# Ledger of designs, part 81: peptides against a protein of PDB entry 4PN1

Target 1, 261 residues: chain A of PDB entry 4PN1
Amino acid sequence: KIEMNFLNKPIVPDTTKVISNFLTHYLITEPVEHVEIEAKLGTLIDLETQNRFEFPVMNETILNPEFNLRTRFESDMTASEHKYLNEFLNQAFRDSQKPGRLPFAYKHTKQVDLFYETEDNSRDKIRVSKNQSDNQVLACVKKRRVADLFLYCPNDAFDIRISISDELPVSMPSGNQQPSLTRLKDRVGYVHQEIKIDLTKTTQNDPVYDTTERHELEVEFGNIADLRDRAQKAKDGMEAPLFRRVQLFMDNVRILRREHS

## One batch from the design tools (peptide; made by RFdiffusion4, then SolubleMPNN)

Design b1_p16_3_s2 (from b1_p16_3, 6 letters changed)
Fold by OpenDDE base, seed 1:
Structure b1_p16_3_s2 (fold): chain B 261 residues (1-261), chain A 16 residues (1-16)
Amino acid sequence: as target 1 above (261 residues)
Amino acid sequence: NPVVDMELLEELFNSL
């Protein structure tokens, strides 16, 4: 008989523990009411070199936010990389439909996001999302970025930003108000075990600048209520359920960030 | 642009 270790008990990777604590803070300790928790694939850019950040570590590393690393995160990838990931996820979807597997769900959405300034000139804009096909209002929210956690991934194609956001539902802007910005989003979404994986192509037309296009991949916790419950249990001394959920989330992220064309 | 074979996916969903 083989044992896991000299205690014969599971051990939690430090990364899982750190992320779990981060999430617990914004789920339980200082709870965000309408919380969105997502990981985006992208690149940590060194502001001095304008190249990918180089940190003296050899594996996945959560960066300490207390240190000013003079970096920015670019949540973008090439069209080729995006296409590759799409093909990869399509294959994963197909494989998951086989007997004995938990199937992916799939959804394709095309929406337009209209951004409106707030009356108080706050930093946060109101976003009205509409379905492109029938102009149905999908959401009207004021989104606030609450916190970020960055993972430097030197061995993978992408670095990771885990973000905590507050998406406050708000009333529709007045009919006389014009949007300050309009974005088109073409999104294909995959859901597996309540973890959402979205590939999004965003197009923005600027009257001054050329049309800009962004290709993003995000991984989101699809069941916040469950996650909050797990976080509460963790605060109460039962950490295993939270750790398992975070591990699942991170394993999905790890799979994706390793894939490249 | 995401390259999704929507027809194939729809067929798969309908078969479930």
Scores: peptide ipSAE 0.016, ipTM 0.452, DockQ to the pose 0.014
Fold by OpenDDE base, seed 5:
Structure b1_p16_3_s2 (fold): chain B 261 residues (1-261), chain A 16 residues (1-16)
Amino acid sequence: as target 1 above (261 residues)
Amino acid sequence: NPVVDMELLEELFNSL
């Protein structure tokens, strides 16, 4: 008979523990009320070289936020990379419809985001999202970035940023106020086991800068209430449910960041 | 997750 280790029980990867603790802090310890938790694929750029950051590690590594590494995160990819990932996810969707599998859900959305300055001229802007087809208001929120956790992935095409945000519903801006920024979003969304995967093409019209286009892939926890419940159990000494959910999330992220055209 | 209907499949073919 073979045992998995000298205790003969599963061991949790350290990455899972670190991320779980990070999430528990903003779910339970200092709770964010309207929390959004997402991972974006992109590149850590060294501000000194303007190239991809190089760190003396050989595998996936969570960077300590207490250290200023003089980096920025670029949440962008080429159109060809984005197309490849779309085709990859389409195939995964088709395969999941087969008997015996858990199927993907799929949604295609086109929206326009209008950004408005707040009355107090705070750094946080109000975002009004509308459906492009009928101009129906989908949401009006004030989004605040609370915290980031970066994963350096030297063996993969992309690095990862995990972000904690607070999306506070707010009243619509006054009718006389003009938007300071407009973004068009073309998004295809996939959902599997309450994990959301979005491919987004964003076109930004800035009055000061030329029109810019960005291609993004994000992975989001689709059931925050369940995640918060798991985090509370972890805080109370039962960590396994939270670890399992974080492991699922990260495995999906790992699959996606390894794919390259 | 629910199984998608034919309308959703058509949208899939028109994805980015």
Scores: peptide ipSAE 0.015, ipTM 0.482, DockQ to the pose 0.013
Fold by OpenDDE base, seed 4:
Order: C-alpha cells, then structure tokens, then sequence
Structure b1_p16_3_s2 (fold): chain B 261 residues (1-261), chain A 16 residues (1-16)
C-alpha cells in the first residue's frame, strides 16, 4: 500500500495558492464586474540585455509585482512555434474524441476589431468586434487591464502572464465616427472542461510600424460565474474547489508552455 | 533597420 505523504492527504502546491489568492482578490475582495482572466504564453525580456530574463531560480516561479525587475513581457511567438502548437492541439482534439475521454470543442473565428476614440478623449478606446465574413457585431466593449501576474519559467519554452481585465460593455460609437485602428484576428479556439485555449494570428497596420503580425496563445477561464462561486467559497473557508479549478487551469498552461518546435 | 519602440509596440497589441 502506498500513501501520498506522511499525512496521507493531498497537498496544495504553493503556486496554486498564490494564484488562487490573486484571483480571489479580483473576483471577490475588489471584484471586477466584467472580468476576463487569461494566461498568455510569451517571453519575459530583460530590458538591460534585451534577451530573455534571467533570474536565480531553477523552476516555475511567480514574480513578486512589488519589485521592479526591469522587464517587459512579449506576448508573441514565432510562426513556426505557433504552427507547432496548432498541430499539437489538433492532435489533442482528435484524441479527446475517443471513447472514455471528455471531448474538446473547436471553433475557427475570423474577426475584425475596430478601435474608436471616446468623445471625452479618454485613454480607453472602444473596441467593436465584427465577424469578417458577414460583418455581424460580436461585441462592443471598453477593455481595461486591471492586474498582471508573471510566471518565470526557466525550464520551458515560454513564460506566462496571467491577466485580469475588465471588459465593460458599452454602446456602439456613432455612425459618423471612423475607427482609429483596425486589427484582423484569425483565431482557432479549443475548449476543454470550460478552459478555453486560443491560437490567434493578429494582423495590424500601423502608421509607424507598417503591417505587423503577432502569434499568440492564450488560456482563459471559460466559466467566470463558476470561478467566482469557487472563489467565494474559498473566502468562506472552503478552498478546495477553487484550488482544483486553478490546478486544472495551470496544468493546461504547463502542458502548452513546454511545447516547442 | 529602424529602431522599434518595443514598449509602444506591445502597448499597441495589448490595447483593448
């Protein structure tokens, strides 16, 4: 007979606790009303060297936001890495369709994001998202980045940024307004157990940088209501449901960040 | 090659 440990009970990894507390803060303590919670794969760049950040740690670690480490996060990857991850997820999708598994859902979306200035010249832009094929409006929002949590992952292909955002629904801009920026998105989305995994190719024309393309992979909590319920239970002293959900999320992230061409 | 302001570029991509 084998036991888990000398208590013969599950133990929660410290990373799970830290992330859970972070989420609980913005779900319950200072709640963001229209919250989006996602992890993006990318690279922490050392501003001094312009290379990947190097810190004296040997494994996945959450960086303390109280310290300025003179870094930036690049939420991008090469086209080849993006293609590899797409193929990887396609295979995972196929495997999940087998008997005895929980299946992935799959969706391919092409949308255009139109950004509009606000009448008060606020820093916050209005984003109107439309389907490229039929021009149907998908969303009209003001998105505000509320908080970030960075994970430095020295043993993996990518570092991670977990972001809390507020996506405030707003009225459509007036018909006479012209967009200040247009962004095309080609997205393939995979959903498994209400965790969303999106591969997105973004094309943007900029007056300064001309045409720029970005390849992103993001993992998002697909059921915020459930997550908020779990976070509330955690605040009330029952932490296990939240920890389990965060663990699932992070395990998916960990799988993905290890993959590279 | 022209110098790219990476902070500005990141801001552009992460804006809304």
Amino acid sequence: as target 1 above (261 residues)
Amino acid sequence: NPVVDMELLEELFNSL
Scores: peptide ipSAE 0.008, ipTM 0.410, DockQ to the pose 0.027
Fold by OpenDDE base, seed 2:
Structure b1_p16_3_s2 (fold): chain B 261 residues (1-261), chain A 16 residues (1-16)
Amino acid sequence: as target 1 above (261 residues)
Amino acid sequence: NPVVDMELLEELFNSL
């Protein structure tokens, strides 16, 4: 008989543990009420060189947030890369519809985000999201970035930022208030096993920089309630359910960040 | 062309 290891028990990768602990902190220990948890593909840029960050590691590595590495994260890719990933995900969608597979769900959305200043002139802007086709209000929120965890991926096309955000529902701005910023989003969304994968083309007009376009790919936990439950169990000493969910999430991220034309 | 302030751009895109 063949065994998994000398203990004949499953072992959890250290990356999974670190990420799980990170999530548990903001789900349970210092809970974010309206939490959003997502990973974005992008590039860690070394502020000194203005090139992709180079760290003396040979594989996927979680960067210690306690160290200032003088980096910025660019959550963007080329149009060609974005198109390739779209085609890749379309094929994955098609393949998942075959018998014996768990199917993807697919949705294409176009929305406009209107940003408003708060009455108290706080740093947190109000975002009103509307459907582009009928101007129906989809959401009105204040979003606060709570924490980031960066993964340097030297062997892959992209690095990863895992972000914890708080999306607080708020009342609509007054009818007389004008938006300070408008952002158009063209998003194709894929959902598999309650993990959301979104390809988004964002167009933003700015008086200084004119029109800026970004191409983003994000992976999000689609069932926060379940994730919070798993995190609570982990805090109570049963870590396996959380580890399994985080592993699934990260495997999806790993697949995507490795794809290139 | 004016130098693009990348920090400002990131702030705008990451604001919400």
Scores: peptide ipSAE 0.009, ipTM 0.421, DockQ to the pose 0.026

Design b1_p16_3_s3 (from b1_p16_3, 7 letters changed)
Fold by OpenDDE base, seed 1:
Structure b1_p16_3_s3 (fold): chain B 261 residues (1-261), chain A 16 residues (1-16)
Amino acid sequence: as target 1 above (261 residues)
Amino acid sequence: DKVVDYEYLLELFESL
């Protein structure tokens, strides 16, 4: 007979605890009402070298936000990397349809995002999202990024930014307002056990500059109500449900950040 | 390069 450890009980990785506490803060302690929680794959860039950040660690490490490491996060990847991940997820989707597995759900969305300035000249813009096919309004929100947590992943293709955002539903802009920015989004979405994985190609046309294209992969908690419930339970002394959910989320992230062409 | 999504692949395979 083999036991897990000398207590014969599961042990929670420190990373899971740290992330769980971070999430709990913005779910329970200082709750964001319309919270979005996502992890984006990208690269931590050293502002001095403009190369990938180097830190004296040998594995996945949550960076302490109290320290200014003079970095920026680039939530982008090459087209080839994005294609590889798409193929990888397509295969994962197919495999999950087999008997005995929990299946992925799949959705392809093409939308246009129109950004509008607010009347109060606030920093946050209003985003109107429309379906490209019929121009149906999908959402009208004012999105504010509340907090970020960065994971440096020296052994993997990508670093990770976990972001807490507030997506406040707002009324449509006045008909006399013109969008300040328009972006086209081509998104393929995969959902497995209420974890959303989105591959997004964003195209922005600039009248002065060449068209810019961005390729992003994001992993999002698809059931915020459940996550909030788990976080509340954690505050009440039952941490296991939250830890399990965060562990699942992070394992999916870990799988993805290791994949590259 | 354009993302080759699953729906596209299905369409491609069905057309062969």
Scores: peptide ipSAE 0.006, ipTM 0.334, DockQ to the pose 0.012
Fold by OpenDDE base, seed 4:
Structure b1_p16_3_s3 (fold): chain B 261 residues (1-261), chain A 16 residues (1-16)
Amino acid sequence: as target 1 above (261 residues)
Amino acid sequence: DKVVDYEYLLELFESL
């Protein structure tokens, strides 16, 4: 007979607790109404050196947001890295269709995002997303970034930014308004156990600069209502359901950030 | 660099 430890009870990693508390704050304590919670793969860049940030740690580390480390996060990767991740996820999808597994769901979307200035010229623009094929409106939102949590991952190909955003549904801009920016998005989405994994190729035409292309991978909590319920239970003293969900999320992120071409 | 439309590929494979 084997036991998990000398208490024979599950133990929660410190990382899970920290992230859980972070999420609980914006789910329960200061609740964001239309919350989006996602992790993006990218690189923490030292603003001074313009190289990847270096910190004297040897493993995955949540950076303290109270400290200005003079870094920026680049949520981008090379085309080859993006292609590799696409192939990797395709294989994971196939494997999950086998008997005894929980299957992935898959969706491919091509959309155009139109950004409009607000009347008050606020930083938060209105984004209208349309399906490229039939021009049907998919969403019209004003997205506000609420908070970020950064994970420095010295042993992996990517660092992680976990972001809390508020996606406020808003009315469509008036017909006389012109978009200030247009982005084309080619997105493949994979969903497993309500965790969404999106690979997105973004093309942006700039009237002054050449066309720019970005490759992003994001992992998102697909069931916010469930997550909020779990967070509430945690506040009420039952932390296990939240910890389990956060652990699942982070394990998926950890798998992805270790993969590289 | 195209994102693979795996859904399409699955449909195609199933039809073979």
Scores: peptide ipSAE 0.006, ipTM 0.335, DockQ to the pose 0.012
Fold by OpenDDE base, seed 5:
Structure b1_p16_3_s3 (fold): chain B 261 residues (1-261), chain A 16 residues (1-16)
Amino acid sequence: as target 1 above (261 residues)
Amino acid sequence: DKVVDYEYLLELFESL
């Protein structure tokens, strides 16, 4: 007979606790009403070297947001890396359809995002998302970035940014307003156990810098109400449900950031 | 590189 440890009980990784506390703050303590919580794969760039940041650690490490490490986060990857992840997720999707597994759901969306200035000239722009096929309005929101948590991952292809955002539904801009920016998005979404994984190819035309293309991978909590409930239970002393959900989320992120061509 | 669209395969998977 084999036991897990000398207590023969599951142990929660410290990373899970730190992330859980971070989420609980913006779900319960200082609650964001229309919260979006996602992780993006990317690279922490050292502003001094313009190369990937190097920190004197040997494994996944959450960076303390109270310290300015003179870094920026680039949420992008090469077309080749993006293609590889797409193929990887396609295979995972197929395998999950087999008997005895929990299946992925799949959706392919092509949309255009139109950005508008607000009447009060606030920093936050209004984003109108439309389906490219029928021009149907999918969403009209004012998105505000509330907080970020960065994970330095020296053993993996990518670092991670976990972001808390507020997506406030707003009225459509006046018909006479022109968008200040337009982006085309080709997105495939994979959903497993209410965790959404999105591969997005974004095309943007810039009058000065010509057409740019970005390749992003995002992992999002698909059931915020459930997550908020779990966070409340954690505040009330029952932490296990939140820890399990955060661990599931992070394990999915860890799988993805380790895969590369 | 082009993102792969497998939405057309969903009917096949559901029929299995």
Scores: peptide ipSAE 0.007, ipTM 0.353, DockQ to the pose 0.014
Fold by OpenDDE base, seed 3:
Parts: sequence; C-alpha cells; structure tokens
Structure b1_p16_3_s3 (fold): chain B 261 residues (1-261), chain A 16 residues (1-16)
Amino acid sequence: as target 1 above (261 residues)
Amino acid sequence: DKVVDYEYLLELFESL
C-alpha cells in the first residue's frame, strides 16, 4: 500500500497560496471595481547588466515586491517565438475539438487603438478601440495599472508578470480632440474553461523612429465575477475553490512559458 | 514533465 505522505493528505503548492492571497487582496480586501487580471510572458531584465535577471534560485519563484531588485519587465518576444506559440495553440485548439474534450473557442480580431489625453492631463490615457475593418467602436476605457507580481522562471523560456488593472469604462472623447498615439493590433484569442489566451501583434508608427512591432502573449481570467466569489469564500475560510481556479490558471501559464522554437 | 490529472487535483483541493 502506498500513501501520498506521512499524513496521507494532499498539500497545496506554496505558489498557489501566494498568488491566491495576492488576488484576494485586490478582489475583496481593497477591491478594484473594474478589475482585469492577466499574466504576460516576457523577460525580467537586470537594469545593471541589461541581460536576463539572474537570481540565486533554481525554479519558478515569486519575487517579493517589497524589494527593489533593479529590474524591468519586457513583455515581448521574437516573431519566431510568437509564431511557434500560435502554431502550438492552433494544435491545442484542434485537439480540444475531439470527443471527450472541452473545446476551445477561437476569435481573430484586428483593431486600432486610439489614445487620448485626459482633460486634467492625468497620466492615465483614454483608449478607444475600433474594429479595423468597419471602424465600429469596441471599447472606450481608462486603464490604470494597480499592482504587479513577478515570477522568475529560470528553467523556462519566459518569465511572468501577473498584473492587476482597473479598466474603467468612460465616455468617448470630444470630436475636437486628436489622438496622441495610435496602435494597430492583430489579436488571435483562445478561450478554454473561461481562461483567455491572446496572441497579439502590435504595430506602432512613430514619426521619428521606424515602425515598431511587438509580439505579446497574455493569459487572463475570463470570469471575474466567479473569481471574486471564490476569493470571498476564501476569506470566509473555504479556500479550495480559489486554489483550484488559480491552479488551473497557473498550469496554463506554465504550459505556455515552457514552449519555445 | 509528468502530467497531473486535473480531476485528481480538484479532489485533492476538496479534501483539504
């Protein structure tokens, strides 16, 4: 007979607990009203060396935000890496359509984002998103970054930034206002069990610099109401539902960050 | 990498 440990009880990974507590804070304790919670793949860069950050750990590690590690996060990858992940997700999509599986949903969106300065000249800009084909307004929001949690992943192709944002719906800018910046976005989106995975190519034109292209992969919680409910239950002493949802989210992130060409 | 069954994980969390 084999037992899982000397107590014969399951153990929750520490990473799951730390992330769950982080989310609970901004969902329940100091609630963000229009919260967006996403993970981005990228690279932690040491500001002194300009190379990938080297920390004395051997596996996935959540960095303590109370310490200034003199790092920046670059949420970008090469076109080749981005293409590989796209092909990987396409295959995962196809496999999920088979009997006995839960299917992915798929959406391809091409949009233009117009950024406007606020009347009070605040740091936060208004973003108007329009469909590139018919100019239909998709969204008009003021997005504010609230908090970040960084995961250093020395054994994987990418490090991770989990971000809490407040995405406030706002009225359209006045017709006399001109955008300060425009960005073109080509986004392919995959949804599985209410977890959203987006591959985005962003093109930005600069009058002084050459056109720049950015390649990003994002993983987002697609059901905030459910997540908030789970977080509330956790505050009330029932942590299992939240742990399960965070584990699902992180496993999807872990799959993606391990893939490379 | 070893694949962990999601249903198994759910059962583990419920048993805590």
Scores: peptide ipSAE 0.018, ipTM 0.519, DockQ to the pose 0.039

Design b1_p16_3_s4 (from b1_p16_3, 8 letters changed)
Fold by OpenDDE base, seed 1:
Structure b1_p16_3_s4 (fold): chain B 261 residues (1-261), chain A 16 residues (1-16)
Amino acid sequence: as target 1 above (261 residues)
Amino acid sequence: DLITDMDYLLELFESL
């Protein structure tokens, strides 16, 4: 019989603990009411060099937010990278339909996001999302990003931003208001064990600037209620359920960020 | 179109 270690008990990686604590803060300690928790694949850019940030570490590491590293995060990727990830996820989807596996769910959505300024001149814009096919309103929210956690991943194609956002449902803007910005989103979503993986192509038409296209991949916790329950249990001294869920989430993220064209 | 292909596959699997 082989034991896991000299205690014969599971050990939790520091990354899992740090992320779990981060999530617990915004789920339980200072709870965000309509919380969205997602990881985006992208690149940490050094503001001085405008190249990918270089840090003296050899593996995945969470950057300390207390230090200003003079970086920005770009959640965009190339069309080729996006295509590769799409093909990869398509294969994963197919493989998951086999007997003995937990299947992916898949959904393709095309939507238009309309952004409206608020009367209070708040930085938060109202986003109205509509289905492109029938103009059905999918959502009307004010989204505020509450906190970010950045992972530098020197061995992988992408760095990671984990974001806590508040998506407050709000009433539709008055019919007299014109959108300040319109974005087209083509999104394919893969759901496995309540973790959502979305590939999104965003097109924005600017009257002054050329059409900008972005390619994004995001991984989201699909069951916030369950996650909140796990976080509460963790606060109460039972950390294992939260750690397991965070580990699953991060393993999926790790799989994806290693993929490159 | 990879997206279209997956839509087709989804329909196929749901019909199973």
Scores: peptide ipSAE 0.026, ipTM 0.670, DockQ to the pose 0.013
Fold by OpenDDE base, seed 2:
Structure b1_p16_3_s4 (fold): chain B 261 residues (1-261), chain A 16 residues (1-16)
Amino acid sequence: as target 1 above (261 residues)
Amino acid sequence: DLITDMDYLLELFESL
């Protein structure tokens, strides 16, 4: 018989603890009411070199937000990378339909996001999301970015940004208002064990600049209520449920960021 | 783009 360690008990990786604490803060300590928690694949760019950031570490590392590293995060990838990930997830979807597996759910959505200025000229714009096919309103929100946690991943194709956002439902803009910005989104969503994985192609038309296209992959916690419950339990001293959920989330992220064509 | 292909597959799976 073998044992896990000299205590014969599971031990939680430090990464899991750090992320769990980060989430707990914005779920429980300073709770965000309409919280969205997602990880995006992208690249940490060194503002000095305009190349991918180089940090003297050899593996996945959470960057300390207290330090100004003079970086920006680009949540984008090439069309070929995005296509590869699409194919990869398609295969994962197919494989998960086999007996003995937990199946993926799949959804393809095409939506248009219309951005409106607020009456008070606040920093945050109102986003109205509509289904492209029937123009049904999917959401009308004011989204605020609350916090970010960056993971530098030197051994992988992508770095990671975990973001806490507040998506406040708001009333529809006046019918007389014109959108200041319009974005078309073609999104394929995969859901496995309430973890959402979205591949999104975003097209933005600029009157001055040519049409730009972005390719994004995001991983989101699909059950915030459950996550909040787990975070509360963690705050109360029972951390295991939260750690397990965060570990699952991060494992999915790790799988995805390692894939490349 | 394989998105459209998966739409078809999804319909197939849902029909089973």
Scores: peptide ipSAE 0.026, ipTM 0.659, DockQ to the pose 0.013
Fold by OpenDDE base, seed 3:
Structure b1_p16_3_s4 (fold): chain B 261 residues (1-261), chain A 16 residues (1-16)
Amino acid sequence: as target 1 above (261 residues)
Amino acid sequence: DLITDMDYLLELFESL
């Protein structure tokens, strides 16, 4: 007979606890009203060397935000890596349609994002997203980054940034206002168990610089109301539901960050 | 109740 440990009970990974506490803070303690919670794959860059950050750890590690490690996060990957992930997710989608599995949902969207300055000249811009084919408005929001949590992943192709944002729905800018920036997005979205996985190719035309292309992968909590409920239960002493949801989220992230061409 | 990394490891061990 095999037991889990000397207590024969499950033990919660420390990473799960730390992330759960981080989320609980911005869901319950200092609640963000229109919260978006996402993880992006990318690379922690050492500002001194301009290479990938080297920290004296051997596995997935949450960096303490209280310390200035002189890093930046680049939420980008190569076209080859992006293509590989697309193929990987397509296969995962197909496999999930088999009997006995929970199916993925799939959506491919080509959109244009128009950024507008606010009347008060605040740093936050209004983003209008439109469908490229029919110019239908998909969203109009004012987004503010609230907090970040960085995971250094020395054994994987990518590091992770978990971000808390406030995404406020706002009215469309006046018809006389011109956008300050325009971005084209080719987005493939996968949803499994209310966790959203988006592959996005972004093209931006710069009047001074050449056209730049970015390849991003993000994982997002698709049911914030449920997550907030779980976080509240955690505050009330029942942590298991929140831990389970965070574990699911992070397992999906871990699968993706291990995949590369 | 709570699925942990240890649970996954146990499943792996049992599959060996």
Scores: peptide ipSAE 0.012, ipTM 0.411, DockQ to the pose 0.027
Fold by OpenDDE base, seed 5:
Structure b1_p16_3_s4 (fold): chain B 261 residues (1-261), chain A 16 residues (1-16)
Amino acid sequence: as target 1 above (261 residues)
Amino acid sequence: DLITDMDYLLELFESL
């Protein structure tokens, strides 16, 4: 007979608990009204060396936000890495259409993001997103970053930033106002079990700098209402539903950050 | 058969 451990009982992974508690805080304890929760693939950069940060650990590690580690996070990858991930996800999409599987949903969107200054001169800008094909408005929001949780992943191609944001719907800017910044986005979106995976190519023209292209991959919780319900249940003593959802999310992130060309 | 990590996690979430 095989037992799990000397108590013969399951034990919750510490990473799952830490992330679950982090999410519960901004879902329930100090709730963000229009919350967006996403993980981005990128690199923790040491500000002193400008190279990838080296932490004395050998596996996935959540960094303590109370400590200033003198790092920055770059949410970018090479065109080759981005292409590889696109092909990987396309294959995953195809395989999921087979009998006995839960299928991916797929959407390709080309949009332009226009950024406007606010009337109160706040630091947060208004973002108007339009579809490039028909110029229809997709969204008009004011986004505020609330909190970040960083995962150092020494065995994988990418580190991870989990971000809590408040994405407030707002009225369109005045018709006479000019955008301060314009970005073109080519986005491929995959959805599986209400987890959203987006690959985005962003083109930005700067009057001072050359045209830059950024390649990003993000993973987002697609059903915030369900997640909030699970977090509330966790506060009430039933933690399993939240742990299951966080585990699903993190497993998808782990799959993606391990893939490289 | 030996219990895998995935099986362990599934059992965990079912038991809580």
Scores: peptide ipSAE 0.016, ipTM 0.447, DockQ to the pose 0.038

